# Ledger of designs, part 61: peptides against a protein of PDB entry 3J47

Target 1, 121 residues: chain A of PDB entry 3J47
Amino acid sequence: IRLTNQLKSLKGLQSKLKDVVEYLDKVINKELPINHTILGKLQDVFNLLPNLGTPDDDEIDVENHDRINISNNLQKALTVKTNDELMVIYISNLVRSIIAFDDLIENKIQNKKIQEQRVKD
Target 2, 26 residues: chain B of PDB entry 3J47
Amino acid sequence: NAQYHLLVKQGDGLLTKLQKYGAAVR

## One batch from the design tools (peptide; made by RFdiffusion4, then SolubleMPNN)

Design b2_p17_6_s2 (from b2_p17_6, 14 letters changed)
Fold by OpenDDE base, seed 4:
Structure b2_p17_6_s2 (fold): chain B 121 residues (1-121), chain C 26 residues (1-26), chain A 17 residues (1-17)
Amino acid sequence: as target 1 above (121 residues)
Amino acid sequence: as target 2 above (26 residues)
Amino acid sequence: TINDQLLELELLREKID
């Protein structure tokens, strides 16, 4: 039950992330008007990511455009890394549940064999 | 992406085997 | 590490096969 719910939740998250990517691609390609509400929610999700882009205040003079691209690349790299880490955790939990299920099956088979032996005696 | 899909496919294969074993033990 | 977890998954897959 817990593992199935985790798998369902992860599939739901994956589907939502895919929908977000597809939406962003359509916005980039100018196929859809920019929905400020969706962008605001995406910005909130991105703002919850650690701001990796605070270099100390002391060099104001290099083009604002490259820093925004570096911050976006770093945020993208963190998002990918977090997704990979969550995937590894998910797979590890899946494996643990498989092992626990195999042990349960083996215990059930052993109990059945013990009952069959008791009926033959 | 491709490695992710491969890993997910492998996990789904394991889950399917687990379901078959669970059905055989019922 | 991610590689060790991947190896553990591969070993578990081989054990279930």
Scores: peptide ipSAE 0.301, ipTM 0.853, DockQ to the pose 0.067; fails the geometry check
Fold by OpenDDE base, seed 2:
Structure b2_p17_6_s2 (fold): chain B 121 residues (1-121), chain C 26 residues (1-26), chain A 17 residues (1-17)
Amino acid sequence: as target 1 above (121 residues)
Amino acid sequence: as target 2 above (26 residues)
Amino acid sequence: TINDQLLELELLREKID
């Protein structure tokens, strides 16, 4: 139950993120007018993202375009890493649930044997 | 992607085996 | 490491099979 709910929540988040990307693509393509309220909320979300390399203020002037690409690549790499870690945690919890279920079955078998012995006495 | 789907499929297979075992012990 | 966790999961899978 808990694991299924976590997976459902993650799928829901993925769907919402996809909707945001689709919205941004439509705005970039001038298919939709720019909504300043949505942009403000998106900006807040981006500001809460870990600043993957604020280059120290001293090198501001020459490589902004390549640094943006590198920062995007680093952000993507961290996102992939986080996804892989979450996957491992998910599998670990699945296996723990399997073991707990096996133990529950064994306990049920033992309880049934005890009841059958009591009926024979 | 392919490894992820394979792993999910394997997990679903185990879950199905457990469900069958739980039904047999019931 | 992630690899050690994967190995532990494989070992645990083998024990359940």
Scores: peptide ipSAE 0.335, ipTM 0.859, DockQ to the pose 0.060
Fold by OpenDDE base, seed 3:
Structure b2_p17_6_s2 (fold): chain B 121 residues (1-121), chain C 26 residues (1-26), chain A 17 residues (1-17)
Amino acid sequence: as target 1 above (121 residues)
Amino acid sequence: as target 2 above (26 residues)
Amino acid sequence: TINDQLLELELLREKID
């Protein structure tokens, strides 16, 4: 239940993020006018995210480039860490499922042996 | 990524063996 | 640590094989 809800929430976030990217691409391509309300909400989202450095092309000072590289490295490190944690959780659940199934099989084998013995008596 | 996919593939292989064993015991 | 959890899972996997 919790994992399914987290996966559903993450899929919802991913879909929404894709819609945002598609919208931004249309704005960049001048296919759609700039909507200031959408941009304001996107800016709020970007301000709540640890600066995923999209430098606007106009402020590449060498000091900002190093900070952007550090921010991108931090984001990448956080993404890798999150992926590793999710992997550990996935394997743990897989192993638990395997053990539970093995125990179920063993219980069935034992029950079958008991039933075969009762038919011989 | 590659190690993750390898690990998932190995887990899927084990699940498949376990499913075959469960089907043979049924 | 994440590495210790991975090692524990590998040991548990090896026990099931």
Scores: peptide ipSAE 0.308, ipTM 0.857, DockQ to the pose 0.060
Fold by OpenDDE base, seed 5:
Structure b2_p17_6_s2 (fold): chain B 121 residues (1-121), chain C 26 residues (1-26), chain A 17 residues (1-17)
Amino acid sequence: as target 1 above (121 residues)
Amino acid sequence: as target 2 above (26 residues)
Amino acid sequence: TINDQLLELELLREKID
């Protein structure tokens, strides 16, 4: 029962991680807008991930410790990779927002100049 | 973590400057 | 690329300053 539940949870996590990667790829490719709610939930998941890999200090043999260390190192590497990917997405959104705002400002300046010229004529 | 926070802080600073500029053009 | 977007941000920063 316990092993089956762990395997089910791991499969669920793997499926969810795949869905996240697919979503991130679509966002990078500009096929979908970034959903801030999904991003926030992802960040929460990643903040909890380091705690999901700490087995309580119950006496489990040296061979499992190496597998746990490899799994923890892989999970840490995946966490770093995902943090980097999230950072890229955040920066990309920030840049796009800044450009859009710059264009808005320029449009307002031009509109104001046109109005001022119409009042002088 | 530290580099990420620094980058976010820089981005927030840029956004704030942009907001000030937008308010001055209004 | 990330570098191109970073460069674009820096260029935009320079225009706002």
Scores: peptide ipSAE 0.332, ipTM 0.860, DockQ to the pose 0.065

Design b2_p17_6_s3 (from b2_p17_6, 14 letters changed)
Fold by OpenDDE base, seed 4:
Structure b2_p17_6_s3 (fold): chain B 121 residues (1-121), chain C 26 residues (1-26), chain A 17 residues (1-17)
Amino acid sequence: as target 1 above (121 residues)
Amino acid sequence: as target 2 above (26 residues)
Amino acid sequence: DILKKLLELELLQELID
C-alpha cells in the first residue's frame, strides 16, 4: 500500500511534468498563446526546487566548466544519499516481511495440527 | 558500488526464498 | 532496481496479509 501509493504519486508527477514540457513546447512553437498564470505557477515551482547548481555567490570568477562539475557532484551526492536511504527502507521492509511470513507459517502449522486433532476425535 | 550490488543481490536471494516459502504455505 | 524490489516486497506483503 505505502510503496504503491508512492510509486503512483511519482508516476503522476512524471505525467504532469511531461504535460508541462508539452505545453511549453507548444508555447515556444506559437501553437498556443502564452498563459501568464500558468507560467507564473511554473516559475514558482522552479523557484521551490533546490538550486542544485548555484555556485556560492562568493566566487564570481570560477570558469563555467568547473561550475558544471560541482553541480554534477552535488547531484551525484544527493542521488547516492537517496539510494542509501531507499536501500535502508528496502532492507527494513524485507526483514519485516520475513518476520510476518515466519509468523504466518507458524500459525498455519498450528492450525493444521488443530485440524488433524479434530479429525482424530 | 560493489557493496551496493552485493546488498541488492542478497536482498534478491532473500526475496526469492520468501516467494518460494509463500508458494509452499498455500 | 531497488524500486522494483520494493514493489516485489509490497506485493509479497499484500499476499501475506
Scores: peptide ipSAE 0.533, ipTM 0.892, DockQ to the pose 0.309
Fold by OpenDDE base, seed 1:
Structure b2_p17_6_s3 (fold): chain B 121 residues (1-121), chain C 26 residues (1-26), chain A 17 residues (1-17)
Amino acid sequence: as target 1 above (121 residues)
Amino acid sequence: as target 2 above (26 residues)
Amino acid sequence: DILKKLLELELLQELID
């Protein structure tokens, strides 16, 4: 139940994120008029993304292109880190489920032996 | 990539063992 | 696939309960 709900929520978030990308692509291609209210909400979402460190305010005219590449590399690194963390959580839950199942099997074997002894007496 | 695939393969091996134990108790 | 494995774990957990 809990894991299915998390998976469903994640799929819902992925679908919404895809819809946002498709909307932005249509706006860039001038297929749809720019909705300023949607754009403002998207800007708020981007501003809530962790501002990974402005290198200190010292005046080097690094062309706006390099800043975008650094931001993309960092977002990619965060995505990889999140995937690795989710994998560790997954493996931990798998190991716990295996241990719990092994204990359940042992308990069932013991209960069967006790019932066989009671039928023989 | 290779370490990820190794971890995945170990998980599948454990799942297969678990299925064999579950079948032996039935 | 992490998602397929998560589903297999949930099925295992439901069999243990």
Scores: peptide ipSAE 0.502, ipTM 0.886, DockQ to the pose 0.292
Fold by OpenDDE base, seed 5:
Structure b2_p17_6_s3 (fold): chain B 121 residues (1-121), chain C 26 residues (1-26), chain A 17 residues (1-17)
Amino acid sequence: as target 1 above (121 residues)
Amino acid sequence: as target 2 above (26 residues)
Amino acid sequence: DILKKLLELELLQELID
């Protein structure tokens, strides 16, 4: 239940993010007028993203392309860390489920043996 | 990458065994 | 892939309970 709800919420977020990208592409292509209220909310979302490396204000000459590549590298590194953390949680849950299932199998085998002995007496 | 794929394959093997045992105890 | 495996574990846990 909990994981299925998290997966549905994440899929819903992904769909909304895609709709925002499609809207931004239409604005860039001059198909739609710039909505300043939407742009302000998008700027707030980008400012709440973990500061993907503004190097300190002292180097005035890094072309916009290198800043985009650095931000993409930090986003990739955060994605890798998140995948590693999710993998550890996955392994921990898998081991717990195996132990719980082993105990359940042993309990069912014991209950079956007790029932077979009661039918022979 | 390779260690991750190995770990996923081991997890799949364990899960398949678990499913077979669960079906046999039913 | 990890998300699919987590979902499979949740289904397995629901079968054990």
Scores: peptide ipSAE 0.518, ipTM 0.888, DockQ to the pose 0.322
Fold by OpenDDE base, seed 3:
Structure b2_p17_6_s3 (fold): chain B 121 residues (1-121), chain C 26 residues (1-26), chain A 17 residues (1-17)
Amino acid sequence: as target 1 above (121 residues)
Amino acid sequence: as target 2 above (26 residues)
Amino acid sequence: DILKKLLELELLQELID
């Protein structure tokens, strides 16, 4: 249940991000006029995202290189933190699944012994 | 990194044992 | 890789329940 909801939320986010990329590609290719309302909402999303520096290829000023390095360090730190949190959840779920399965095996062994005794009587 | 990969390998080994036990008890 | 393993564990938990 909880993991399924997280996976569904993440898939929904991935689909929306893909639609945004496809829209931006069409705008770059001049296939669609720039919709200022969509662009404004995208800018709001980008401002809420901790600086995912898209390097615009034309002004690598030395100050932008340090900001890109800081942004990459923040993204890396968030990725490491997320990986560590997911690892703890993985281990906890693994241990829980092992315990639940051990109990299920023992229950099945007991049920089999009871059935074998009823056939001998 | 190395401890993480070791822990993941141990988890995979336990999961494989669990699957074998489940198939043998069925 | 961890996300795939979490999905496999969820499928196992659903099979045990």
Scores: peptide ipSAE 0.529, ipTM 0.892, DockQ to the pose 0.334

Design b2_p17_6_s4 (from b2_p17_6, 14 letters changed)
Fold by OpenDDE base, seed 1:
Structure b2_p17_6_s4 (fold): chain B 121 residues (1-121), chain C 26 residues (1-26), chain A 17 residues (1-17)
Amino acid sequence: as target 1 above (121 residues)
Amino acid sequence: as target 2 above (26 residues)
Amino acid sequence: EINKKLLELEKLREEID
């Protein structure tokens, strides 16, 4: 019973991680706007992931070890993929913020040049 | 991993340049 | 002073590009 519930929870987590990955791909492709609330919750999930990888070593029957290992490896792979996607989004936002700041700079420089010309005329 | 670290390093470089600019505007 | 800051901003823009 306990093992079956753990397997069901792990499958549910895997499905949720897949949905997250699909959402992140749509955001990267500019099909959807970045939702900061979703991004924050995903970051919280990633910060908790190191704690999810402690197998309570005390009751794993040897015959299920291979199936559990395959599931854990797939979950880790999906986690890594989602982390990589979140990071591409973060960097893309950072670059956009830098460009917007550069444009603000150029506008300030131009405004100063225009004021200096008006004082000389 | 390596391509990712390269992309992060480029982003950090741009952020550092932006910070230096923000300090020069003050 | 303002012209010195403007020149510093132009140099920093060239480093960002």
Scores: peptide ipSAE 0.202, ipTM 0.829, DockQ to the pose 0.027
Fold by OpenDDE base, seed 2:
Structure b2_p17_6_s4 (fold): chain B 121 residues (1-121), chain C 26 residues (1-26), chain A 17 residues (1-17)
Amino acid sequence: as target 1 above (121 residues)
Amino acid sequence: as target 2 above (26 residues)
Amino acid sequence: EINKKLLELEKLREEID
């Protein structure tokens, strides 16, 4: 039950993330007008992402185009790392659920053996 | 990537065994 | 019937191990 609910929640999150990407692609392609409210909420989500794009300290040098690409690459690398971590946690929970089920199997087998022994005595 | 795909494949194998067990207990 | 189910459970456990 808990694992199935987690899988359903993860699939729901994946679907919503896909819808956001599709919306952004439509906005980039000028198929939809920029909804400032949706863009503001997306900006809030991006601002809640750990801003790994502030180097502490003081080099003013003029390459605003490379900084956007570096920030996007770092944010992409963090997204990949977070996805990998979430997947490891998911597999770990799956394995724990399997072990707990195996223990429940063994307990059922033992209970049946005890019941059969009590009927023979 | 390859190690991750191997772990997922092993997890799917265990899940399949678990489903067969759940069917045998019914 | 119960003994057949028990044998199936033991085989399936051995396959999981």
Scores: peptide ipSAE 0.203, ipTM 0.819, DockQ to the pose 0.030
Fold by OpenDDE base, seed 4:
Structure b2_p17_6_s4 (fold): chain B 121 residues (1-121), chain C 26 residues (1-26), chain A 17 residues (1-17)
Amino acid sequence: as target 1 above (121 residues)
Amino acid sequence: as target 2 above (26 residues)
Amino acid sequence: EINKKLLELEKLREEID
């Protein structure tokens, strides 16, 4: 039961990761806005990652030591991938905020130029 | 790691420029 | 003052572009 749940959780995480990557590619390509809900879900997955490796205290059989090390290494590798994805989302959001702010500044400059022209007429 | 740090540095550069613009607009 | 700020904005725009 536990191994099946771990595999199901891993498959679910892999699917979510794929969805996030696909979403990030669309954001990088300016096809879609950043969805804060996807970011929140990714953060939730990251916060749950430490819990995916917690053994309920039932039976450390010696055969589990190699599996525990493999699970911890896999969890660490997934944590690194998740951090990289969170970073790409953060940078994509930052870039969008910069573009939006640049557009606001340009609009303000243009509005000032129009007002100055109206005062001279 | 190096590509990550480069991307962060580019983002920080853009953020700094944005902050300067925001200060000039005030 | 306003024209000075506008010039600073234009310079800063050219630095971002």
Scores: peptide ipSAE 0.205, ipTM 0.832, DockQ to the pose 0.029; fails the geometry check
Fold by OpenDDE base, seed 3:
Structure b2_p17_6_s4 (fold): chain B 121 residues (1-121), chain C 26 residues (1-26), chain A 17 residues (1-17)
Amino acid sequence: as target 1 above (121 residues)
Amino acid sequence: as target 2 above (26 residues)
Amino acid sequence: EINKKLLELEKLREEID
């Protein structure tokens, strides 16, 4: 019963992580705008992840230390992977904002040139 | 780590340029 | 004034490109 519940929880986590990656890929590919609510919920999940890996400080038998280290290393690797994904999103948004701003400025420059030409005619 | 820090620094530089542009458009 | 702002925008564009 306990092992089957852990496997089910792990499969649920894996599915959710896949959905997150697919969402992030769509945002990178400009197919979807960034949803601040999804990012906030992701941040909340990451803030809760350290709490999922701390067994209460009572009774770490030495044989559990290797399994806890593997779990902590996996959580750390997942945290690093997510920090990398969040950084890619941040950079992608920054670049998109810069391009949109450059286009706005170019449009403003062109509009002024058109107005100056109309005053000379 | 070093490549990550370089990318962040480049992003901050672009953000600063974007802010200067936003101030000039006002 | 408008032409000065235009020139400033063009310079800033060249710095972003």
Scores: peptide ipSAE 0.198, ipTM 0.834, DockQ to the pose 0.028; fails the geometry check

Design b2_p17_7_s1 (from b2_p17_7, 9 letters changed)
Fold by OpenDDE base, seed 5:
Structure b2_p17_7_s1 (fold): chain B 121 residues (1-121), chain C 26 residues (1-26), chain A 17 residues (1-17)
Amino acid sequence: as target 1 above (121 residues)
Amino acid sequence: as target 2 above (26 residues)
Amino acid sequence: NQFLLAQKLIDEAEKRL
């Protein structure tokens, strides 16, 4: 049962990573807004990751400890990699919001100057 | 790690500039 | 690659401010 859940979670994570990369490419190309549902599902996968590491108390075989450590290290490395990818997405969106706000500020300044000129004429 | 902290620090600098501009337009 | 893209976006925002 445990191996099947790990493989299912890994396939789910791989599919979501692919969806996140494809979403990133669409965000880079300015074609789509952030799909918060992908981010939420990824967070749910990460919240389930600690539960994938719980040893079922019923098979102490010493050969499983090294495989569990390798699986946990790979899972941790994948978690770090995905966190870094999410962070790049977050920063890219922050920068886009900053640019959009700057354009709004400039438009407000221009509109204020036009109104002040109309009051002087 | 170090590259990430640099990127965050640059983003914070931009946010601070943006806040100053927003306050000057108000 | 992704880090360089984020950096380029920050630099573009800095040029607009």
Scores: peptide ipSAE 0.419, ipTM 0.870, DockQ to the pose 0.737
Fold by OpenDDE base, seed 3:
Structure b2_p17_7_s1 (fold): chain B 121 residues (1-121), chain C 26 residues (1-26), chain A 17 residues (1-17)
Amino acid sequence: as target 1 above (121 residues)
Amino acid sequence: as target 2 above (26 residues)
Amino acid sequence: NQFLLAQKLIDEAEKRL
């Protein structure tokens, strides 16, 4: 149940993110006018993302291009770290499911052997 | 990276063995 | 640490199969 809900939530997020990317590509290609309401909601999502290194707007000095690259690198590093952690959790849960399934199979084999013995007696 | 790919491959191998075992018990 | 736990769980599952 908990894993299925997390997977469903992640799939829902992935679908929404894909729809946003497709929308942004259509806007970049000038196929659609900029919908300010969608852009506002996207800005709200970016503002709810823990501040992945927006420098506070108080240093307007000429080094901003390298700091933006560093913040994007930090965001990428945090995304990679989070992905690696989620994958370790996924593998650990997969292995637990494997062990539980093996125990279920062994119990089924034992129950079958007990039934076959009762039919011979 | 390399350790992670090794872990994934080992997990996939185990999943394949489990699928074969589950099919033999059905 | 999480990686080592995952590896131990895989090794335990491999011993049961």
Scores: peptide ipSAE 0.399, ipTM 0.872, DockQ to the pose 0.763
Fold by OpenDDE base, seed 4:
Structure b2_p17_7_s1 (fold): chain B 121 residues (1-121), chain C 26 residues (1-26), chain A 17 residues (1-17)
Amino acid sequence: as target 1 above (121 residues)
Amino acid sequence: as target 2 above (26 residues)
Amino acid sequence: NQFLLAQKLIDEAEKRL
């Protein structure tokens, strides 16, 4: 039960992440206007992600383009790291499911053997 | 990347064995 | 560390099957 719910939640997260990527691609291609509600929810997701690196407020006159590229690279690295961490959690839960299902099968086999012995006596 | 693909491949092998075993116990 | 833990859990599941 708990593992089936976690798998369902992860599939729901994956579908929602795909919908967000498809939406962002359409916005980049200027096919759709920026939906402020989707952008606000993305901002909430990024605010729930630990803000890894405010670069210290040291006044370095780096052209606005280089600051945007560094911020985008850091956000991309954070998104990849978060995806990798979620994936390791998913695999760990999958393995726990496999072990719990194996123990359930073994218990079912033992119960069948006990019933077959009781029918032969 | 390579270690991750290996881990997924091992997990898929285990899932396949578990499905075969679950079908034999039914 | 987490990758090594996942690998150990897979190896333990392979040993039980």
Scores: peptide ipSAE 0.402, ipTM 0.867, DockQ to the pose 0.753
Fold by OpenDDE base, seed 2:
Structure b2_p17_7_s1 (fold): chain B 121 residues (1-121), chain C 26 residues (1-26), chain A 17 residues (1-17)
Amino acid sequence: as target 1 above (121 residues)
Amino acid sequence: as target 2 above (26 residues)
Amino acid sequence: NQFLLAQKLIDEAEKRL
């Protein structure tokens, strides 16, 4: 039950993120008008993301394009790392659920044997 | 990638054994 | 390290089945 709910929640988050990306692509392509309320909420989400490359305020001149690419690469690398960590946690929870199910099956077999013995007495 | 695929394959094997065992207890 | 721990947990579960 818990693992299935976590997987469902993660799939729901993935779907919502996809919908946001699709919306942004439509706005960039001028297919949809800019919704300031959606952009404000999205900006709040980006502001809550760890600032993966605030260059210290002392080098404001000359490499904004390469720095944006480096920050995007670092953000991508951290996103991949986080996904890998979440996946290992998911597998570890799956294994724990399997062990707990095995113990439950063994308990059910033992209970069945005890009931069969009580019917023979 | 390769290690991950091996881990997933082992997990699938375990899940298959668990399904067989759960069917035998029914 | 975490991968090897997950592998050990799978092997332990396989030993119980």
Scores: peptide ipSAE 0.419, ipTM 0.876, DockQ to the pose 0.785

